# Peptides against a protein of PDB entry 8BZL, part 13

Target 1, 228 residues: chain A of PDB entry 8BZL
Amino acid sequence: SYDRAITVFSPDGHLFQVEYAQEAVKKGSTAVGVRGRDIVVLGVEKKSVAKLQDERTVRKICALDDNVCMAFAGLTADARIVINRARVECQSHRLTVEDPVTVEYITRYIASLKQRYTQSNGRRPFGISALIVGFDFDGTPRLYQTDPSGTYHAWKANAIGRGAKSVREFLEKNYTDEAIETDDLTIKLVIKALLEVVQSGGKNIELAVMRRDQSLKILNPEEIEKYV
Target 2, 242 residues: chain B of PDB entry 8BZL
Amino acid sequence: SRRYDSRTTIFSPEGRLYQVEYAMEAIGHAGTCLGILANDGVLLAAERRNIHKLLDEVFFSEKIYKLNEDMACSVAGITSDANVLTNELRLIAQRYLLQYQEPIPCEQLVTALCDIKQAYTQFGGKRPFGVSLLYIGWDKHYGFQLYQSDPSGNYGGWKATCIGNNSAAAVSMLKQDYKEGEMTLKSALALAIKVLNKTMDVSKLSAEKVEIATLTRENGKTVIRVLKQKEVEQLIKKHEEE

## One batch from the design tools (peptide; aimed at target 1 S29)

Design b1_p10_2_s1 (made by RFdiffusion4, then SolubleMPNN; from b1_p10_2, 4 letters changed)
Fold by OpenDDE base, seed 1:
Structure b1_p10_2_s1 (fold): chain B 228 residues (1-228), chain C 242 residues (1-242), chain A 10 residues (1-10)
Amino acid sequence: as target 1 above (228 residues)
Amino acid sequence: as target 2 above (242 residues)
Amino acid sequence: SMARLLDPYE
């Protein structure tokens, strides 16, 4: 059976392992990204952190560099591998090119990594999609999405994970120039979008904000509640 | 579908890695291991199943391993897999020490092993490790720490957790009885005995069937100590009197 | 269903 082989083409041209990896992504918690005018925002559904779990070790949003952060949906262990390699590349780029990576560059790097794992013998695809946000050196905010196939595109707003469909539908209806006119409105949009699928309000949302020429800021629950 | 069960590194149509799930299931049948973080230390408590009369009277730890001067772990699952992973942990820690002339941070050691575990779920010709681990340690960055990792290569930090047989019930009990911010090592030991008594499939808890290790700080040094049988007996006795 | 302490998926 072709679907049992490690990432081979079916007779009808399907890469089943890639498609199945997409299903793994759908099992992941929901992540949303929105590009504002001068802000990029990532929001992630917090799975109910077990009462005795250390929140420090449960991070769904991570910095790749000072100007780039990433959220993902799917296999956490797979994501860690991708994140580590991306971080190394970001640092390497700074050393060799003497400039930080563009968001597109690091996205392409991640995408290429994923693609290789769809074509390399004896490897399965990464079971993750990622939302990558940040600022280019010229101050332009960027949002990219990549999936297990290694495909990537730039977005104004997008969502991944189990609630992605509902969140995307919300964003399609509510993403307007007016809705992102200010940083606060942009943040509010992300929160509202996540609330389509997340229960119990701000306590179950992790939110990261990056403004132009500013470092990544993870909002605390109290700050999130102010936008609800 | 069972047609994917034999494939170690492929996704099912539903996006599942069955071999990882099966490994986790197997671990669920292994001996119980507990970890509890306290303000003044951290402990591991593990079920000992291999009791043989011909074993040397010298106290040995079957399931608790010292990794370096600042860390120890407990294992649940396939013994041979556990031996490989614990050896790897020691090697990683040693290499780090040699390279940086300081002990490896606890979380970094955990993640290093987790990356290995993850690789065995992604690269062909390999099977997942049938082992979950609890890690206890101290470092200058975060102080006392407790981590759990599974066959997928996922890990998390915990105040208290359990792996192996009846782990879900144990975790439930820990959630009920663990007092955040007020846990002493003494109280943690008592809690460990309480939970083991309820989760182990034994009529009576005995010291011969329980291994306990504590990690503390004394005079700026980490001390990892496996409790003597007499000490464990005393803990059990105290529990029975309550 | 065995309650999994660590979900391999986010």
Scores: peptide ipSAE 0.305, ipTM 0.734, DockQ to the pose 0.665
OpenDDE base, seeds 2, 3, 4, 5: peptide ipSAE 0.044, 0.151, 0.131, 0.045; ipTM 0.642, 0.733, 0.766, 0.637; seeds 3, 4 fail the geometry check

Design b1_p10_2_s2 (made by RFdiffusion4, then SolubleMPNN; from b1_p10_2, 6 letters changed)
Fold by OpenDDE base, seed 5:
Parts: structure tokens; sequence; C-alpha cells
Structure b1_p10_2_s2 (fold): chain B 228 residues (1-228), chain C 242 residues (1-242), chain A 10 residues (1-10)
């Protein structure tokens, strides 16, 4: 029946639709997340905005709440659905529990949502991976990654999208306590990591920074160039 | 390969949604629609293909739809799908107005419809809408705006763009001739005629084959106006003289 | 165009 997109196991135990959704993620531009001591940083490769396109409408980094933001790689329309659901959950949590979500909580919510779309008849997986960063109410910086399968893990640093392998290799080599000793060093680490896959320097990088007890800040190109 | 292109909501091994791509391909066969953002307004220009003399009076336009007092859209693709989506846009806008006692922001209306489009790409038993839309509007947040959406549920804001037949060529021309910061509505109208004249599969551009709507602000109110045939004739004539 | 198809992925 053509009407049933079913994620089923192969004879070898593979979920092909989930694996293929992961291939969709690899078509996305690169995103990087790094957890510092008192800072979380998201960096993304700017797609060359087509001439005449409004850059305002091209967002790869978004706030989920005042204390949580997310970058994604993969299908943009799928990401919007996930983001909207996550935002509603963040607000619901504030109303019902009277506290903002923890980064782990909202990650788990997103992961559960993704997982349901891998197991429900008539649904395809979400074609997105996400880096979710923020601060818990106790001031602890957090970084999580989730994939189309609904798996999630906490990370010190990670990358998603087309250049993720190269960026991860860089981070594995260069992520040290010394490299994240200060906010500025942490930002520099993210920029250097992105420069492994991004051409033309700081002009093609978008950077978001969240510090303890501060709102999400998107750095302007001039601010980014100071770190290059 | 055929297994992934025949099912509406399945990823290919390469991570592609073929049914969405095919829907986009189908839109390429539809009449051309242009949108151009100016400093003092925004416009839609669309190819009118149904010019049968026995058609009852078109009260508004074939391809341009008023959504509310502050927004209009143009459609390229399957007419029946377009009718469903334009009706949904109107309903969303009215529900918002009822709930919040203010007009829906332009981008929010676009996003709401795009979420519906996306759903038709993710749930079994559904096919993608074979429609792309151009949206023009004004709101207090961003002023004059132009958006484009496609069957995937993706959208973007634009200074100028094109959907439908020969859209790639039209976009190329717009990139060449669009002057950022210097575009008046008058200049935008002239540019629209220029682009349509080159991209429409017609021997000669005529006013009967073109629909144009402008969105402006007058005395703190949005005015959406469909140009009369005589006005379009004047624009075409002016272009032919240049 | 391939470019427009690529716009689906971010």
Amino acid sequence: as target 1 above (228 residues)
Amino acid sequence: as target 2 above (242 residues)
Amino acid sequence: SMARLLDRYQ
C-alpha cells in the first residue's frame, strides 16, 4: 500500500528510513556546538544567501526558550515543526512546573518526538539532527545532540551536517580545559572548528553565544572577525 | 529507485523526498508569477492563462488572492490545491484576528500554512501540495514583505522572486536589474513587465494575459489594488517604447 | 533548479 510509509527493520536489523534520514542531515550545512565553563556557543555555516533573499528568514539557530537554543542540520521544514513543538513544551513547563525546562528535559522531549515518528505507521522520520545548548536553572551549561532516530547524548563539543566529520576530528584534537578556559577562547575554538569546513572566513559563519544568566546573543560579522 | 519515488513519504537512500521534488517540478509547468518588493510598496504579477471569452466576469483575479486587509498571494501549480491553501490562509488569518484582535503578522501566516504543507510531506496517505505561493503583505513589525513557499513547507523572504514557468530565467533577470534601496513601486512595475515579456511563453505580451496587484500604504491603511486592464496596457506600451 | 531543491536542506 502506497499510503503507509512504515519504518521497518531490514533482515540485517537496520531501520533504513532512519538511516536515510541521517543522509538528509548530511546534506545540511555544518553546525557546531561547544560547552565552555560558563558559556555555550553554537556556530553554523551560513549558506550563501541567494541574491535577493532576505537573510532574516534564513535561520539555522533559534531560541527554544530564554535559557535554551538550538541549531539543526537537515530538512528546514522538518526543523520548524520540531522547534515549534519544543517551544510550546517550554512554555507549558513554565506554566505547570513554574520553572524553565532543563536542557536535558527539552532534549528528551524532542528525542521522544523524533522516536515516535520512527515507530508510528504512516509517518516518516524527521530529517534533522539538532544541537541543543543552554543553561539549567542551577547555572550549569549543557550541550546535547539528537538525531533522526530519537537518540540523544550530552557532549562537551559536537558537530552535525555535511562537514561534521572534519569538525569533530578537529574538536577531538583541540578541545582541552585550556582551550575553554575563558569565554573568548571558547568562541575562538568554535570559529576555528568551523573554519575547517567553511571557506572565506568569518563572513560565512553565524555565531550564537549564551552566557550564564544572559540571553542568547547572535554575534554580528564584525564581532566574529575579531576572533579570526 | 522506483520504490522511493512512488511512495509519498519515504526517504531515498540519498535522503531525498522524491514526491516533493516531483511536486516542485510540476510547478515549473504553471504560469509565471513574480513578486517585487519596493520601498513604497510590493507587487505581484502573474500570467493569466485562462482568457476564454465565455468565462464569467473574474471579480478579482485568476491567480492573485486577497487573504486579508494586509496580505495577498499569488499561486503557481495545481488550481484545486491552490484553492484549498488560499482558503486555509484566509481561515488562519481570521482565527488569529478573532483571538488576538489584531491582524496576523505576515510571516506567521506564511509559517502556519507552511506547517500544513510540511505535514503533507511527512504523513502517510497524503501527497504534497502541487503549489508554490508568493505572499505580499504589510505589518507593523517589518513593513512591506515578500515571501515564497514551496511544496516542502519551506519558505523565505525575498526582495524579488519568481515561481512557475521559466522561473530560473526570471530570477536571473531580477538579480541583474533589481537595485537594492532604489526600487520604487513604479520601477518595480516596469521591471515586472520587462521580466514577464521575456519569460512568458507568448509571442507578444498583452494586458489580457497579465494580472498585477499592488500593495501600498495610504493614510495608515493597507491598500491592495488589482490593476485595471488599461493600466496594464499602459505599462506594456511604455516598455515597448523603451 | 538544483539550487532551489537544496534550499530544502539547512
Scores: peptide ipSAE 0.262, ipTM 0.755, DockQ to the pose 0.517
OpenDDE base, seeds 1, 2, 3, 4: peptide ipSAE 0.276, 0.040, 0.249, 0.253; ipTM 0.755, 0.537, 0.733, 0.753; seeds 1, 2, 4 fail the geometry check

Design b1_p10_2_s3 (made by RFdiffusion4, then SolubleMPNN; from b1_p10_2, 5 letters changed)
Fold by OpenDDE base, seed 1:
Structure b1_p10_2_s3 (fold): chain B 228 residues (1-228), chain C 242 residues (1-242), chain A 10 residues (1-10)
Amino acid sequence: as target 1 above (228 residues)
Amino acid sequence: as target 2 above (242 residues)
Amino acid sequence: SMARLLDRYE
């Protein structure tokens, strides 16, 4: 059976291992990204941190550099590998090019990495999708999404993970220029979008905000409640 | 579904890695290991199953391994796999020490090994390690720490947790009895005995079947100590009297 | 437990 082979084409042209990796992504908790006018926002469904688990070690949103952060859905261990490589690349870029990476550049790097793992013998695809947000050096906010295949696109807003379909449907209806007119409205949009799939309100949401010329800020629960 | 069971690095149609799941299942049959974080220390408690009269005096813990001066771990799963991984942990820790002239931070050591575990789930020709680990340690960044890792390469920090046989029941008990912010090492030891007594498939808990190690700080130094049999006996006795 | 298996996915 072709679906048993390491990522090979089926007779009808499917890469089953890539498709199955996408199914792994769907098992992950929901992540949402929204690009505002001068802000990018990532929101993630907090997996119920088990009682007695250290919250510090449960991170679904990670900084790749000062100007770029990433949320993922799928295999946590796979994500760690991707994040580490991306961080190294960001630093390398700073050393060699003397400028921070553009969001597109680092996305392309991650995408290329993922793609290679779909075409290398003896390797399985990464079981993760990622939302990558940040600011280019010119101050332009960016949002990219990549999947296990290595495909990536720029988005105004998008979602990945278990509840992605519902969240995307919400965003398609509610993402307007008016809805992102201010930073606060943009944040509110993300929260509302996540609340479509997240139970128990703001307690189960993690939000990361990056504003123009500012560092990544993770909102505390109290700050999130202000928008609920 | 069985058609995906034999290959290590293949996703099932549902996005599952069955060999990783099977490795975790195998660990469920291994001896119980507990970890508990206290305000003044951290401990590991492990079931000792291999008690044979012909074994030469085991001076060292069967399931608890010292990794460096600041860290120790316990293992649940395939012994040979555990030996490989514990050796790697020691090597990683030593390399870091040589390179940076300071001990490796606890989480960095854990993540380094987890990356190795993850690789064995992604690269063909290799099977996952059939081992879960509990890590205890101290570093200047976060103080006393407890971590758990599994065959997937995933890990997490914990106040208290359990791996191996009846781990789910143990975790439930820990959730009920662990008092956050009020846990002393003494109380943690008592809790460990309580949980082991209920989770181990033995009629009566005995000191010969339990290994306990504590990690504390004394005079600015980390002290890792394996409790003597007499000390464990006293803990068991105290539990039986309650 | 299935709960622990799910911890692999975030």
Scores: peptide ipSAE 0.221, ipTM 0.757, DockQ to the pose 0.532
OpenDDE base, seeds 2, 3, 4, 5: peptide ipSAE 0.034, 0.180, 0.118, 0.123; ipTM 0.547, 0.734, 0.728, 0.655

Design b1_p10_2_s4 (made by RFdiffusion4, then SolubleMPNN; from b1_p10_2, 5 letters changed)
Fold by OpenDDE base, seed 4:
Parts: C-alpha cells; sequence; structure tokens
Structure b1_p10_2_s4 (fold): chain B 228 residues (1-228), chain C 242 residues (1-242), chain A 10 residues (1-10)
C-alpha cells in the first residue's frame, strides 16, 4: 500500500506521507500571523496546560534570532528539531555573512530542510507547519508560512493548525489597509481572528509582538484584555 | 488501521504515529514512577518490581539513576532501552562539563536526549524507545526542576507527575493533593507515599517495593540521596497512622 | 485511553 511506505508517489501522484503530516498539523492548536506596517504579530491558541505542568515548557512561539520568531502547529518534538536547526543557521549566518538572516533566507532554509525529509529514503516528513515573522535588516516586516512538504510563501496574514480555515476566512474578509493602519489595530485584528476559534476569550490566547528595531515581546494576559 | 503498526514509524492517514503511541502503551505496564517538586528539594519515588531473592547484586536502585552531581532520573518502560538512554544522558552531561567547565543545565540535558528520542521516531529502520523518564535536578537558572519525557521526544516541566502503571490515577491524586507554593520536601515525601499506596496494587505498601531519591541543596552543593529502607519504612508507618 | 500527560501536538 502506497500510503504505508516511506514518502513515495501513489499511482495518482500523491505523496501520502506529506498529506498525512499535514493532518498532524491540524491536530495542533491554532496559530495566526499578521504583518502590519511596522509590526508583526503572532497569536496562538493556548492549549489548556495540564494542572501541575510548568507553562514555561509549553511554548508555541519561539525566537529563532533577535529579528525572527516562529510559531508552529503539529508535532512538538518535530518542531524542536526544526527550531534548533534554524537557530544554528541564524548564528552561522551572522558569523559568515556578518549580518542577521533575512526572514526569507531562514524560511527557505527551513523549507529546504523539510523538503529533504520528504525525499530522503528512510525519513518521514516533519509533522509541522510554521509561521515565521520578523524584520529584515532594512526594517521591512515579513511573514512567511511553511508546511510539511517544504513549500513556503510570503503572506500578509495567515493561519495554521486546527482552526486555520476559519481564521483564514476571517482574515480574508477583514485584512485591509485600514485594519493594519496602526500597531494597536494590527494586534486587535489578530485577537479578533483567534476569537473565531478560541473559546473563553483572551485567557486562552498568547500574543507575540515584534516592532521595528525591537525585540520580541510576549504580551501578558492583562495586556491582551485591553484589546478585547 | 492496524496496518501502520507493523512498519517503521510513519504517519497514519489521521496524522498519528502509531509506533510512538504503542511505545507509550508499553510504558503503562512498567512500574510506577513519581516525581514531586518542592520548595526545598525534588524527589523521585519508584516501584521496585524485580525483587528477586536470588539476585546476587544488591541493586541499590533499580529505576533511579544518578546522571551527574546535579541530576538524577527515573525510568519506566523497556529496561534495555532505559539503560541505553541513561548512559547517553551521562555521556551528554560529561561532554558538556568537559567543554564548558560547568554542569549542563537541567533542561538542556533533557532536550538533548529528547532530540535523540525524536530522531528514532523520524528515521526509517528505527523504532521509538519504549521508555519514559522523569528527571530531577538543580541548576543556577531555574533551581529545583522536575521534567518528564516520552517516546516521542516531547518533554515538559512539572510540579508533580507520574509515569508507568496507574499513572493516570496517580496524576489525578497529585492534582488533588499537591499544594502549590506550600510543598516542602517532607510534605512531598508524604504525598509520594500516599499516592504509591493507592496506585500500587498491593494490600500493604512495603519499603522493599519502593525506591525514593531526594535532591537537595546543602552548603551550595547538590546532594542526591537514595533513602534507606528504614527511612522509607518510617514514611510508610507515618502514613498508616494518619 | 492512557492519560497522555504530554501533548504530542501543539
Amino acid sequence: as target 1 above (228 residues)
Amino acid sequence: as target 2 above (242 residues)
Amino acid sequence: SMARTLDRYL
């Protein structure tokens, strides 16, 4: 059965292991990314952390470098591998090129890594999608998405994970130049988008904000409630 | 979908890794291991199942392993897999110490092993490790810490948790009785005995069937101590009186 | 179903 092999083509041209890895992504909680004028915002659905679990160890948003952060959906262990490889590449780039990576560069690196795991015999695809946001050295805000296949594209706004369809539909309707005119409006747009799929309001949302020439800021619940 | 269980770790049509799930089921048959974080220390408590009267080697610890001066772990699952992973943990810790002249941070050691576990779920010709681990440790970054890792290569930090047989029931009891911010090592030990007494399918808990290790700080040094049988007996007796 | 303490999917 072609669906049970290492990533091979089916008779109808499907890579079932890649498609099934995309199904693993859908088991992840929702993540949203929005590019504003001078801001990039990541929002994620907080899974109910088990009582007695340390919340510090349950991170869906991580920094790849000072100018790049990533949210993921799918297999947590797979995500850690990708994150670590990306971080190493960001540091290597700084050492060899003497500049931080562009958001496109690191996205392409991650995408290439994922693609190799779809073509190499004896490897399964990574069960993750990622939203990669940040600023290029010239101060341009960027948002990219990559999936288990190793495809990547630049976006104005996008979503991944369980509620991604509903969130994308919301963003398609509500992402306008007016809706991202200010940093605050951009943040509000992300929150409103997440509220399409997140129950119990702002308590179940995590937000990360990166402004031009600023480090990644994770908003606390009180800061989030100001936008609700 | 029984057809995905006989091959290398691949995705099912629903995006599941059945070999990882089956490895987790195997761990459910292992002896119970508990970890509890306190303000002044952290402990591991494990069920000792292999009490063979004919064992010539007095294994002081069947399930609890010292990793370095600042960390210990307990294992649930396939013994041979556990031996490989515990040795790897020790090697990682020593290599770090040699390279940086400092002890490896607790979470970094956990993640290093978890990356190995993850690799065994992604590369063909390999099976997942049939082992979950509890890690206790101290470092200068986060102080006392408790971690759990599973066959997927996922891990998490915990205030209290359980792996192995009846782990679900144990976790429920821990959730009920764990007092956040008020947990002393003494109270943690009492809680461990309480939970083990209820989760072990024994009419009476005996010190011979329980291993307990504590990790504390004394004079700026980490002290890892396996409790003597007499100390465990006293804890059991105290529980029976309450 | 064994209580899965760790979320394999985030």
Scores: peptide ipSAE 0.363, ipTM 0.801, DockQ to the pose 0.696
OpenDDE base, seeds 1, 2, 3, 5: peptide ipSAE 0.230, 0.062, 0.356, 0.238; ipTM 0.684, 0.548, 0.762, 0.692; seeds 1, 2 fail the geometry check

Design b1_p10_3 (made by RFdiffusion4)
Pose (drawn by RFdiffusion4):
Structure b1_p10_3 (pose): chain A 225 residues (1-47, 50-199, 201-228), chain B 238 residues (1-200, 205-242), chain P 10 residues (1-10); non-standard residues A62 YCM
Amino acid sequence: SYDRAITVFSPDGHLFQVEYAQEAVKKGSTAVGVRGRDIVVLGVEKKAKLQDERTVRKICALDDNVCMAFAGLTADARIVINRARVECQSHRLTVEDPVTVEYITRYIASLKQRYTQSNGRRPFGISALIVGFDFDGTPRLYQTDPSGTYHAWKANAIGRGAKSVREFLEKNYTDEAIETDDLTIKLVIKALLEVVQGGKNIELAVMRRDQSLKILNPEEIEKYV
Amino acid sequence: SRRYDSRTTIFSPEGRLYQVEYAMEAIGHAGTCLGILANDGVLLAAERRNIHKLLDEVFFSEKIYKLNEDMACSVAGITSDANVLTNELRLIAQRYLLQYQEPIPCEQLVTALCDIKQAYTQFGGKRPFGVSLLYIGWDKHYGFQLYQSDPSGNYGGWKATCIGNNSAAAVSMLKQDYKEGEMTLKSALALAIKVLNKTMLSAEKVEIATLTRENGKTVIRVLKQKEVEQLIKKHEEE
Amino acid sequence: SAAHVLDPYD
């Protein structure tokens, strides 16, 4: 089989294929995640008439208690999502517990890191925001990128214009903003309206303590706008 | 040998996949192919690129392929690649029926093939398939459906779409004329002739298939030349 | 002209 080293070091210690994978992420639609007190919210920018909206969604459930949003190559994202879904079931089988948000994040990150050091393969061209709750009810938000690095965040953005949205969230992520569920959803819509020039072209989802993923209707989003 | 390896599965500096993009260029030079969803069925309209006089026409169709009892598809791009992929689609549909003893839902069949196409872009060092497909079908979950896939493995659901030559012009005509939720098969047939009229008119130059439900069973039929010649006459009056 | 309705990034 094909064994060409695709990801290699360059002078100065750069891994060019990873950096190029990060460029693919920037070409992706904006995704925003905010961790609230008892709620986590994900929002994504949408690119069209005659298209079925159900089929092209950036927010996916990995397990009953974990879901994710992504930016970058949509085909690479389907592969990573299905790999994570299979791992969530393997964990329930072996430990008899649902996966922690951190556990599945570590798994997705290590999968991505393996694709930066394996022969015959290019890196995954996606970043992911992963949200959910732990056994003790603690809300979580993690980010993964193509290098395999992962971190936890109070709030974050990935994809096109992520730098601008991040700078908005830095000034606006306060206790007042995450005091209630309505204000937590509102902060995500405001963060997206910063780069979407829009309001009717946004998808949004909410996850509450042991209540599973709820995707908001267009009519419910119009009320906030 | 590193010297002769064209490295088909790498990123460009901008995060692009050049072989995928070049494959999409090949599809843009293929015969026009469009699909329209309606309340009582789905249809595929395709430009025949085999319009030579000395051709025999031995099959019931040239560009429209039955995948299983409830599904059909059409292709744009490299014909040989399309033969490999359509054979694989039939195998996936039969593997699902064997396992679950029920027909494969349409989206599950599209996802399964797209995973194969995505793998060719990430590992193996091979050129990708130069094929875009339109899928039409019916399942107990979502009823009548239309899907499109491209060489990278991306797919989407559509009420109307077009692939191949002059597809941008065709998508424009569909946005103007398609009445969302009010389309019947007869009106969708009229719109298909109207769209192919601009982007290309003769019955020998076109191929039309319809998918409907009759007595709880799916019917996939290629329209005879007589029915197509009558549809072409009915439009010229407009 | 060809229509590219399935953007790899969007």

Design b1_p10_3_s1 (made by RFdiffusion4, then SolubleMPNN; from b1_p10_3, 6 letters changed)
Fold by OpenDDE base, seed 1:
Structure b1_p10_3_s1 (fold): chain B 228 residues (1-228), chain C 242 residues (1-242), chain A 10 residues (1-10)
Amino acid sequence: as target 1 above (228 residues)
Amino acid sequence: as target 2 above (242 residues)
Amino acid sequence: SMYRGLDRYE
């Protein structure tokens, strides 16, 4: 008999492997997502890149398509698998449906993928949560969050990873219509939220911004500093 | 936590994959492998441990493998696992070449293998590979490149790095001595010898215990060369004189 | 982390 990874119910109804996968997520650096009026913003805590490491190969924010990007927390290798599959699906959708995916659609796809790995014998759950942001074809900004269980919800703002609790608490207090009145204010909100848990200010923050009808933009450190 | 230690693909209560961690621990006991990126090339330096007088075939390269015309790798960990993975790398590279009529980009080859490694951490009935790899290569997209991958399926690009025995100390030394933007292949070779001399558990560094390969570009072609013993001896001698 | 070369969690 093969030693299989088993995700089974405990007597009290817990899926421990899923819960433990969520603990893996908490080991990841913090990511935050905020939906503005005409902007979506992802911010991530930059893990200290080793001095000799190529920054190009360290990415916590990834584009899934022209209209969708994702930040994750948890196992990096697991994330790569999810990202690749999501990218393939986005392209497939464009070919078959002749339209880009909605943010909800690709989120559901990712969620379904994760869910299958919680129910398939011989597979462990993905050890990642993801914040998925983008614009639907009608120009509506969207933010979704997924977890290892395959659950997903739409959010105005949310956070994942090690500092997620503190960031969420901040967002709950500070996310108002006034706080997201402009694109700049929305970006500022994300930065302020991250600064609750990130040390050394803007140098340890990576920000991705997607505006309506615009491509994903990764802000450089100088651009971030103006908001700090 | 111990109840999870023996399980290959199960999260611990703390969200850890112990078998992956144990695989990495095993790699820590393997021979040291270094990679250094220079402006005009990239190199691998590896400790040679298997020196047996009764070996019928002198393998000049025990730990450094040519993958294709543009890439090579060094391995630290379980030899049998390494053989499987290096063969897979060659197959992936060859399939890509056949399909696209151009060599596989370096990072794509690395990621392809890393996806395999990752799978062995997620699918039951399998254990993680007990192998870390350093990859050196050249492609038209990024030029000279150095990558490291581990049993988890994670990878990263590096200017210089080390795997295997005393890797932490080696990395520390590399951080101190590596000069960004000013590293020549010659300087990189000297640095490799310096680091190996300090990290290898030998009283005296000898050419028989060190394998070095360089990857350069000559006339628009990639050249992968394993240094001859005499060349390594010269490098060691130069280091001793300094 | 026992392995200092690559972070497994991001």
Scores: peptide ipSAE 0.321, ipTM 0.759, DockQ to the pose 0.566
OpenDDE base, seeds 2, 3, 4, 5: peptide ipSAE 0.035, 0.304, 0.336, 0.205; ipTM 0.545, 0.747, 0.798, 0.665; seed 4 fails the geometry check

Design b1_p10_3_s2 (made by RFdiffusion4, then SolubleMPNN; from b1_p10_3, 4 letters changed)
Fold by OpenDDE base, seed 1:
Formats: C-alpha cells, structure tokens, sequence
Structure b1_p10_3_s2 (fold): chain B 228 residues (1-228), chain C 242 residues (1-242), chain A 10 residues (1-10)
C-alpha cells in the first residue's frame, strides 16, 4: 500500500504521509497570527495546563530571533527540532551577513527543511505547521505560514490547528483596515478570533506581541483580559 | 487502522504515530514512578518489582539513576531501553561538563535526550523508545526542578507527577494533596508514600518494594541520596499510623 | 483511554 510507504507518491499523485502530517497539525492546539500596521500578534490556545505543570516549560510561542517569533500546531517534539535549527540559522545569518534574517528568509529556511523531510529516504514529514511573524530590517511587519509539505505563503492573517477553520472564517469576516488601525485593535482582533474556539476566556490564551523596533512581549493573563 | 500499527515512523490517516502511542501504553503497565518538587528539595519514588533472594544485599537502585552530581532520573518502561537512555544522559552531561567546565543545566540535559527520542520517531529503521523518564535536579538557573519526558520526545516541568502503572490516578491524588508553595521535602516524602500506597497493586506497601531518592542542597553542593530501607520503613509506618 | 500526561500534540 502506497500510504504505508515513507512519503511516496500514490498512483493518483498524492503524498499521503504529507497529508497525514496535515492531519496531525489539525490535532494540535489552535494558533492564530495577525499582521497589523506596525504590529504582529500571535495567539495560541493554551491547553489546560495541568495544575501541577510548570508553565515555563509549556511554551507554544517562541522567539527565533529578536525580530522573529513563531507559533506552531502539531507535534511538539517535532516543533522543537525545527525551532532549534531555525535559531541556529538566525544566528549564523547574523554572523555571516551581519544583518538579521528577514521573516521570509527564515520561513524559507524552515520550509526547505520541512520539504527535505518529505523527500528524504527513511524520514517522515514534520507533523507541524507554523506561523512565523516578525519585522524585516526595513520595519515591515510580516506573517508567514508553513505546513508539513514545506509550502509557505505570506498572510495578512491566518490560523492553524484544530480550530483553524473557525478562526479563519472569523478573520475573513472581521479583518479590515479599521480592525487593525491601532495596535490595540489588532490585539483585540486576535483575542476575539481565538475566543471562537477557546473556552474560558483569557486564561486559556497565550498572546505574543511584537512591535516595530521592540522585543517580543508575552502578555500576562491580566493584560489579555483588558482586551476582552 | 491496524494496518499502520507495524510502521514505526509513519503517520496514520488520522495523523497519529501509533508506535509512539503503543510505547506510551506499554509504559502505562510499567512500575510506578513518582516525582515531587519541594521548596527544599526534590524526590523520586519508584516501585521496585525485581526482588530476588540471590541479589546482593548491597542496596541498589533498579529504577533510579544518578546522572551527574546535580541530577538523577527514574525510568518506567523497557529496561534495556532505559539503560541506553540513562547512559546517554550521563554521556551528554559529561561532554557538557568537559566542554564548558560547568554542569549542564537540567532542562538542557532533558531536551538533549528528548531530541534523541524524537529522532527515533522520525527516522526510518528505528522504533520509539519504550521509556518515560522523570528527572530531578538542581541548577543555578532555576534551582530544584522536576521534569517528565515520554517516547515522543515531548517533555514538561512539574511540581509533582507520575509515570507508569496507575499514573493517572496518582496524578489525580497529587493534584488534590499537593500544596503549592508549602511543600517541604518531609511532606513530599509523606505524600509519595501515600500515593504509592494507593497506586501500587500491592496489598501492603513494603520498603523492599519502594525506592526513594532525594536531592537536596547542603553547603552549596547537591546531595543525592537513596533512602535506606529502614528510612522507607519508617515513612510507611508513619503513613499507616495516620 | 489512558490519560496521557504528556500530549505529543500541542
């Protein structure tokens, strides 16, 4: 059976392992990204952190560099591998090119990594999609999405994970120039979008904000509640 | 579908890695291991199943391993897999020490092993490790720490957790009885005995069937100590009197 | 269903 082989083409041209990896992504918690005018925002559904779990070790949003952060949906262990390699590349780029990576560059790097794992013998695809946000050196905010196939595109707003469909539908209806006119409105949009699928309000949302020429800021629950 | 069960590194149509799930299931049948973080230390408590009369009277730890001067772990699952992973942990820690002339941070050691575990779920010709681990340690960055990792290569930090047989019930009990911010090592030991008594499939808890290790700080040094049988007996006795 | 302490998926 072709679907049992490690990432081979079916007779009808399907890469089943890639498609199945997409299903793994759908099992992941929901992540949303929105590009504002001068802000990029990532929001992630917090799975109910077990009462005795250390929140420090449960991070769904991570910095790749000072100007780039990433959220993902799917296999956490797979994501860690991708994140580590991306971080190394970001640092390497700074050393060799003497400039930080563009968001597109690091996205392409991640995408290429994923693609290789769809074509390399004896490897399965990464079971993750990622939302990558940040600022280019010229101050332009960027949002990219990549999936297990290694495909990537730039977005104004997008969502991944189990609630992605509902969140995307919300964003399609509510993403307007007016809705992102200010940083606060942009943040509010992300929160509202996540609330389509997340229960119990701000306590179950992790939110990261990056403004132009500013470092990544993870909002605390109290700050999130102010936008609800 | 069972047609994917034999494939170690492929996704099912539903996006599942069955071999990882099966490994986790197997671990669920292994001996119980507990970890509890306290303000003044951290402990591991593990079920000992291999009791043989011909074993040397010298106290040995079957399931608790010292990794370096600042860390120890407990294992649940396939013994041979556990031996490989614990050896790897020691090697990683040693290499780090040699390279940086300081002990490896606890979380970094955990993640290093987790990356290995993850690789065995992604690269062909390999099977997942049938082992979950609890890690206890101290470092200058975060102080006392407790981590759990599974066959997928996922890990998390915990105040208290359990792996192996009846782990879900144990975790439930820990959630009920663990007092955040007020846990002493003494109280943690008592809690460990309480939970083991309820989760182990034994009529009576005995010291011969329980291994306990504590990690503390004394005079700026980490001390990892496996409790003597007499000490464990005393803990059990105290529990029975309550 | 065995309650999994660590979900391999986010």
Amino acid sequence: as target 1 above (228 residues)
Amino acid sequence: as target 2 above (242 residues)
Amino acid sequence: SMARLLDPYE
Scores: peptide ipSAE 0.305, ipTM 0.734, DockQ to the pose 0.669
OpenDDE base, seeds 2, 3, 4, 5: peptide ipSAE 0.044, 0.151, 0.131, 0.045; ipTM 0.642, 0.733, 0.766, 0.637; seeds 3, 4 fail the geometry check

